# Designs tried in a protein design run: peptides against a protein of PDB entry 9GMZ. Part 79

Target 1, 343 residues: chain A of PDB entry 9GMZ
Amino acid sequence: TGFPLELLTRPATERLAYFENYTVAHPRLKEVYEILMRTIAEPAGASFIFVYGASGVGKTTLRLRVEQKLTELALPKLESDRARVPVVGIEAIAPESRYFNWKEYYTRALITLEEPLIDHKFDYGVRGISRDNFGKINVESKVVAPALRRALENALIHRHPDVFFVDEAQHFGKVASGYKLQDQLDCLKSLANMTGILHCLLGTYELLTFRNLSGQLSRRSVDIHFRRYCADSPEDVQAFKSVLLTFQQHLPLAETPNLVDHWEYFYERTLGCIGTLKDWLKRVLSDALDREATTITLKDLQKRALSVAQCQKMFKEIQEGERQLSETEADVQNLRSALGLGA

## One batch from the design tools (peptide; made by RFdiffusion4, then SolubleMPNN)

Design b2_p13_2_s2 (from b2_p13_2, 8 letters changed)
Fold by OpenDDE base, seed 3:
Structure b2_p13_2_s2 (fold): chain B 343 residues (1-343), chain A 13 residues (1-13)
Amino acid sequence: as target 1 above (343 residues)
Amino acid sequence: MGPLGVEPIPVVE
């Protein structure tokens, strides 16, 4: 089963949108989804979930699927509880300055939490926060970060989401000294504690620095490693080929391209990251649709591939993250052995 | 539909 054949007669924009909205249920995505859903349902006193993995592994896709599922599961209850929002998700922005803009963060969180379609009016108790004619939250420039924090705390308590997602959460750390990162984590910890809302931070292996800085967060956090596919694992290679087979069937082109035969080249230029693969195929599909092409060729793929230099850089970042995790696992095993807990 | 609300992927032999 592939794409709906009717798409071949549809505009290029609709054909591209189909592929953009298509999600491959690959094994690692399924595994991490099941762990994350279970952890959200039963946080066991955790205030944080850290989901870390390579750039382009598919963390945003994971978030969106969890948001969809939590919304679906909440629908029967939302009929009776019109104030509730089942889930809220934001993307962290890289700070332009040496300091994280908490005012902007709180504003974006409030705007996202208070979707225009929510009929239940909430008074934030903060002057300079209003709704426009479309029900969208407007925050006046005079509103200070502490007031926005109180508004967000009140909104989170009132709307009571099952989880608060922060995607690209490594952006909290990129420009901060270790001290500033600690202050940011303490601020997030305080927000989670004050609201009772579980926070899920999704990001790259740079999130591992957050765990190392706060021994207190480690006691109240669950870690989820979203692994890439590894070429040294036959099972991972098979899964990666199966993803290629699925994508080739779901490219809305007149002739099905043979992606599977090029699996090594796809692996070389994606490092086993399915998000990177999907984004590459989107670019190639867009080019093919613009040319009214019947299929995609190896030359079309090569034109939109990441450079070898980009892949080498990304691979070094992945290897560093994987090494840090492997060292931590070895340290745990050494500790267990030293405690007389058998291997 | 699988747990992700999508069909299972085909297995390449």
Scores: peptide ipSAE 0.084, ipTM 0.810, DockQ to the pose 0.489
Fold by OpenDDE base, seed 2:
Structure b2_p13_2_s2 (fold): chain B 343 residues (1-343), chain A 13 residues (1-13)
Amino acid sequence: as target 1 above (343 residues)
Amino acid sequence: MGPLGVEPIPVVE
């Protein structure tokens, strides 16, 4: 099973788009997907889901697949309830300033909730929010953050999504010196409580610092660790090789490249992160298509690889995150022992 | 189609 052979006669843009849209159903992605889908279906009083893992592990791919599935499952209900949106997903933006821009966050969330296909005009009760002739939401510059928050609360209540996704959620942690990260958590917690909408925050291991600040969020949150593949695990190495085998079969090239034989080099330059691997292969495929190449060579891979210095930086960030999780597990054992419970 | 709407990947032996 590989790419459709007809793609070899198709334009480079279509061949690239095929690979970009292709998702490898690797073991860790399946596991996290199943946990996330179950948690969304049965939140058990949770207001938050935290999905954390290395940069480039595949969190955005996970989000998009869950959004797709929730949309598919909602289609029969959307015919009867035209006001309903099954799922909302936004990306948190890194603030240019030392302060998280809540006005921008609320504006983006409102724009995403109000897809043009929603025939039902909702009155936000806020002056300076309008729709253009195409149904796109326009927010006037005079609209202040508290008014946008109320508009978003009302929109979330009216649209009733099964989940509200925030990708790159570690950016909520980027507060200026003197503002408490707690205030950002309390703001999100208040939004979730006021709307009754389950929030899923996806981010790097920096999201753990955000999660740990609120002992009240811990009681109302579900944690999902999206692990990378580890080279010290034979099972993880086998899974990583299987991902390489799958990608080589789905590169729309005349000659199938042997990626599996280079698995150690792929691991060295991706740290077991499948998103990083896919993005690398996209760059290499684009270069190959531009020169009408029949295959991908090791030299083509090397030209688009992350530098050793980039990999070393990423690896330090991963190790720090994995360490923090391991310490949390040890703290649980220490707490159990201190309570006189068996380890 | 698997739970992800994608086919299972082959396993390297």
Scores: peptide ipSAE 0.202, ipTM 0.857, DockQ to the pose 0.500
Fold by OpenDDE base, seed 1:
Structure b2_p13_2_s2 (fold): chain B 343 residues (1-343), chain A 13 residues (1-13)
Amino acid sequence: as target 1 above (343 residues)
Amino acid sequence: MGPLGVEPIPVVE
């Protein structure tokens, strides 16, 4: 089924919001979702989940769908346990300095944990943390990072989320090199261990560098590769075309645009990344709605496409990440062979 | 509702 036809009589803002909120259940998203949901339900002693893949592959969409599902599944229990938050998700900020701002990280995590209008005031055991009449946390400027950490530990224990999401988690690795990066990993590991809360780090392939530095995290982590669609795979090409067909049906325009016929051009400018594709189509839809157009054309697509130079840069970053994973898979196979384990 | 709380995608022939 396509978009609700009633949207054609609605304001441009409502039509755009429909498309923004629409999610294509494409095969890779479904696969990663099922793995992630299973791992959250049955972590088997894991303290970390690493979800890595290309920029624009759809990691944010994955997170939001998991957050929605965990919330839905928790609703019956939340009536009896009003202190519980089913899931918490934050985005790691790229540090402005050579040092990760732990104070800001802990503050944002605390704010996010307390966004639900939970009637019960929790004492974080830290002076200078208060909750306003709207349930928002206020952190006084005098509160230091170690105190905010203790507050977050207490909050995570009390709220007991099924998972703590950290999006853009590659930002932990950008500022710290060598020993300092290990200290950051040990800090996160300690937080997960002290709270008993499963942490899911989502990021680009730069997250692999972070993942590989801690042999100790390796023993307590699950890795999930969110792959792009590859043009050398007939199945991936078919899936990508099916995504285009689905988006074509869900663009709230009077005339259905033919996106599928331009699949190669869409692939060239998205590298098989569905998030990049969706964001491109959002920009094109916005332009079409602003001019009250009945459809979108190839010229409209071209106007909002990423440049060839941008695509080349993104592709190089993807190839490097995919290469590192392939080498790691080969190393595993070599290790298995050396151990006398079968393929 | 299919997996992910959305309808299954159509298959391009």
Scores: peptide ipSAE 0.108, ipTM 0.818, DockQ to the pose 0.489
Fold by OpenDDE base, seed 5:
Structure b2_p13_2_s2 (fold): chain B 343 residues (1-343), chain A 13 residues (1-13)
Amino acid sequence: as target 1 above (343 residues)
Amino acid sequence: MGPLGVEPIPVVE
């Protein structure tokens, strides 16, 4: 089944929004979703979940689908507990400065957690945090990061979400000169411990540094690797082609483009990352709609492709992450062998 | 739509 044919008579904005909101439940997304949902339901004393993988693999799509599902599952309980928020999700901002801004993080977390539509308003007891006439939180510039942290701790305890999501969490690794990455991890660990709220950090392979630095976090964390599709795996190639075919049928154009015949070129310029693929197709679709084109061509694809230099950079970052994981797996096997446990 | 969206269409070789 393709896109609704009625979209061909709709404005370009509606046609683009259809494709933007369209999600393919590809095998790796499904696998990671099932692991993540199970881990959230039964954390077994874990305080952290780390979801790591290549940039553009689809981590944000995963987060949004989990947030939606947790919200749906919580609806019956929210009728009885009007203070509860089922899930909170934020994106960690890349610092404009070389260093992670905790004040901005806490402010964004508070704003996201305390939506105006929540009936039960909480007073944080922090001077300079107020609500406007619409119930939106306003944080005065004079409020310092430690006060915002206490406000967030109180809010998380009161709202009791099933999980707190932080997307692009590799930005916590951007520490000031003289500060240790360990101090950032200890701050996060303390926040999770003080609130009793499960934290899920989604990010690039830079999150592996968090895993490696904290032997204490490893005992209280679950690791989830969101893998890309690999061209050396026939099953992964078939899955990638299947995703291309699905997107091909869901581009709201008068003539269905043949994307599958160009699968190698799509793989070359996405490295098997479905988020990168979708974003590329969105850009090409937007251009086609602006031109009132009936279809997209290879030339249209080439115009919006990542450069070879960008792909080479991204591939080096992926290879380093995959290598680090492979070494860890080998170390586990070596440890088992040394313990007299069969490999 | 399932919780994850739509299952991918199998490529028929």
Scores: peptide ipSAE 0.169, ipTM 0.845, DockQ to the pose 0.872

Design b2_p13_2_s3 (from b2_p13_2, 6 letters changed)
Fold by OpenDDE base, seed 2:
Structure b2_p13_2_s3 (fold): chain B 343 residues (1-343), chain A 13 residues (1-13)
Amino acid sequence: as target 1 above (343 residues)
Amino acid sequence: MTELGIEPIPYVE
């Protein structure tokens, strides 16, 4: 199965949009999706889920698919409970300063929770929060962070989402001191505890440093490692080649490019990260469509590839993250041995 | 369609 052949007669914008919206059900994505969906359904007293993995592994794709599925599953209940929102998701922004802007975070979360399509107006109990004629939330500049927090707490309680997603959550960790980082964790923990809403933080391996600072969060969190494909695993290589085969079949071009024969080059320049691969192919497809090309060549791929220097930097960051996880596993074994529990 | 609402990946031999 490939792209709908009718796309070849459609504008370049529609052809590109098809590929952008296309998602490959690769084994790691499926595995993490199943774990995440199960954990959201049965959190077993967890207040947090941490999803960590390499940049470009596909965490945003995972989030969007879970959000879609939770929305679909909630539709029958939303007809009876018009106040309910099934899921809420925001992206954390890198702080412009050494301090995280909680006012902006709470404002963005409120705006996301109170989509204009929600017929029922909620009174936040906070002056300076209003809705425009389109139902969009407006927060006046005079509203302070503690008031916005209270408004968000009330909104989360009233809307009762199954999960609150924060993408790029490593940006919480980009603070000048470990103490400030702990304060941020305590702030998130308090929000989750006061609202009873499960929080899912998605991020890079930098999220592990954030996660490890709170021994109390460790007891109330589920950790999900979204792994890349590794070239030293025959099964992972096979899965990566299968992803390339799928993408080549879903590039809306007159002639199907042979991506699979170049799998080593694709691996070299993506480090086994499917999001990085997809973004690369999107750029190359866009260039091909602009030229009215019938196919994609190796030269077209090379023009839009990450540099070797970029890949080397990304690989070092991945290796450090994978190392930290392996050390944690060894520490558990050492602890068990020290407790007289068999390995 | 998989539980993900997407097509399964073909196996490369």
Scores: peptide ipSAE 0.050, ipTM 0.775, DockQ to the pose 0.538; fails the geometry check
Fold by OpenDDE base, seed 4:
Structure b2_p13_2_s3 (fold): chain B 343 residues (1-343), chain A 13 residues (1-13)
Amino acid sequence: as target 1 above (343 residues)
Amino acid sequence: MTELGIEPIPYVE
């Protein structure tokens, strides 16, 4: 079944919104979702979950779907516990300076945690943090980062989310020295320990450098690799073609484009990353709707494709990340063999 | 419709 045909008579904004909100439950997304949901339900003493994979693999989509599901599961309990927030999710911002802006991070985390729908007012215990009549948090410029941290710790304890998500978490690693990166890791570890809240960090393969700096975090962390589809795997190629077939049927256009026949070109320009594919198709759909086009052509796709140079750069970053993970898997096998457990 | 969205349509060659 394709898109609702009535969309063809609807405004371009509604047609685009349909596709934006459309999610394909592709095999890798489903696998990682099930692992993540199970780990959140049964953390087994873990304080951290690391979800790493290529840029554009679909980590933000994964986060949003988990946030939605955790919210739905919590609804019956939220009627009795009005202070509770089931889940909180933020994106880490790339620092404009050489250093991660903790003041901004804590402020954004507080604002996200204290959604207007929460009737229960919380006293942050910090002067210069207020809530307006609409429930919006205001943080005065004079409030320093250590005070914002205490406010966030208190808010997390009071709201008691099942998990705290940080998307684009590789931005914590964008510090000028290894010592500063360790300090950032110790800061996050301290926040998780002080609040008792499970933290899930989602990011690129740059997050592996962050994970590997602390042998203590490795003992209290669960790792989840969100893999791309690989062209050297027949099963992965079949899954990628299935995703293309599904997207072509759900583009709200009068004539169904043949995306599957161009699967190699789609693979070349997405590297098997479904998020990159969806974003590309969204841009092309927007252009087609603006022109009142009946379909999408190869020329329309080419106009919005990532450049070969961009794809080559992204592919090098992916290969380096996949290499680091393969080395880790080999090290585990070598350790097992050395311990006499068998490979 | 699954919790994640729509299952991909199997590609059959």
Scores: peptide ipSAE 0.257, ipTM 0.862, DockQ to the pose 0.891
Fold by OpenDDE base, seed 5:
Structure b2_p13_2_s3 (fold): chain B 343 residues (1-343), chain A 13 residues (1-13)
Amino acid sequence: as target 1 above (343 residues)
Amino acid sequence: MTELGIEPIPYVE
């Protein structure tokens, strides 16, 4: 158990890369992975999956693991259907302007879907979309968003992925003054309906606003809450300590640091979010490797910790999201009781 | 390996 000891003789870049690529199979990640994989396999007429949770809970790690697994499972089918792409995943970009850039979204999605290594190169009937000598898509500046949308719709139909992932999907909520968030949801709904491709939106608790806006989307969506670890739960505290022990064993340092003894401090500065924890440890590891240090100290941790003010802000955002979910559960129970359905 | 294709984490008491 632990990192390969041979790493201790390797360059700092390789040691850091090992830790960056290492994933902890923590209980919440396993739970949401199993739910997500089952939902993708059997969507039961759903057009959307919403995966929401705190920033830094590990949603991107979840996405990447699901993408890997879906790719592995599709390999036997790809031998017979060389046009198929098993999965496509993109990250929605925070617009520099107050408005979501659909042109950029469609361009990035199309570039990701139309990998240069795909043998069957289709012409999607849009002028100003070309391929270079390496098969990479080039989109001319003159191509408008509606044309890019049609190209993406055609690409999704022809490539037929099992799911289309959009990470940081809360950025769809960044709408111009005077535009409705509903219009953004209708655009996404239309894309899913026109292509027949299941869409999975991963994001913060801001995705809950999407649930409240469309009673029609709620009927065609599956919700997955990626919870953080809570200090009020003994089981969650134990899981969090187990994660610290695992990271402690996988830091490629000559002397194993004792992270578990500092679990309360790690919890205080990560709020039970494993992605935040990993990113913190990556920064600290990088500093230690740059100094050729044999281990990590509490002082090294303190230098790279999020500030108390940052943690307080993040915690308020988490509490608001968790409150909204708790209220929704209570509202469902109240509705059932009012309908004469047993609790 | 777990269904995730990664090693299971150790249990801390």
Scores: peptide ipSAE 0.042, ipTM 0.772, DockQ to the pose 0.488
Fold by OpenDDE base, seed 1:
Structure b2_p13_2_s3 (fold): chain B 343 residues (1-343), chain A 13 residues (1-13)
Amino acid sequence: as target 1 above (343 residues)
Amino acid sequence: MTELGIEPIPYVE
């Protein structure tokens, strides 16, 4: 099935919004979704889930779909427990300094956690945290990071989400190296332990540094690798072509563009990352709608493609991440062999 | 609909 044909008579904004909201159920997304949902349901004593993969692989789409599903599953229980929030998700901000801004992190987490529950007064146990007339959390500038942490701990305990998502979690690692990075991990670990709330950190391959820094986190973490599609795998190429076929059917244009015939060019400029592909097509669709074009041409695609230099940089970052994972997998195999467990 | 609440991807032959 393609897009609703009625969209062809609708404003460009509505056509674009349709495509923006459209999600392709591509095999890697489905696989990672199923693993993540299962892990959230049965964490087996894990305090952390790490979801790592290339930039633009679709981690934010994964998070949003899991948040939607957890919300849907919780709806029957929310009628009886009005204090409960099924899921909370934030994005970690890149630090402007050598220090992660924990005050901002805790503030954003509190705001996000409390926003859906306007009618429920909660005592955070901290002076200078209030709700406005619209139920939005207001944090006075005088409130210090340790107080905000206590407020967040209390809020997480009271709201009891099934998972706390932190997107772009590699930004915790952009702080000064060594002891400071360990301190950040210890802060996150302490928050998870004090609240009993499962934390899911989503990020780039830079997130792998967190797994290696704390042997204690490694014992209480589940790793999920969100892989890109690889051109050296016939199955991955077929899946990538199927994604292109689906996107071409869901572009709200009068004439269906043939994206599949250009699959190699799409692969070259996305590196098998579906989020990068969707963002590219979104830009091209926006341009086409602005021109009232009936279709998308190769020239339209070329105008909005990532440069070869951008792709080369992204590919180097991917290769380094994939290499680090392959080394870790080899280390596990070597450990198993050394233990006599077999490969 | 898939578990994702979205349509399955059509297979390209």
Scores: peptide ipSAE 0.044, ipTM 0.793, DockQ to the pose 0.517

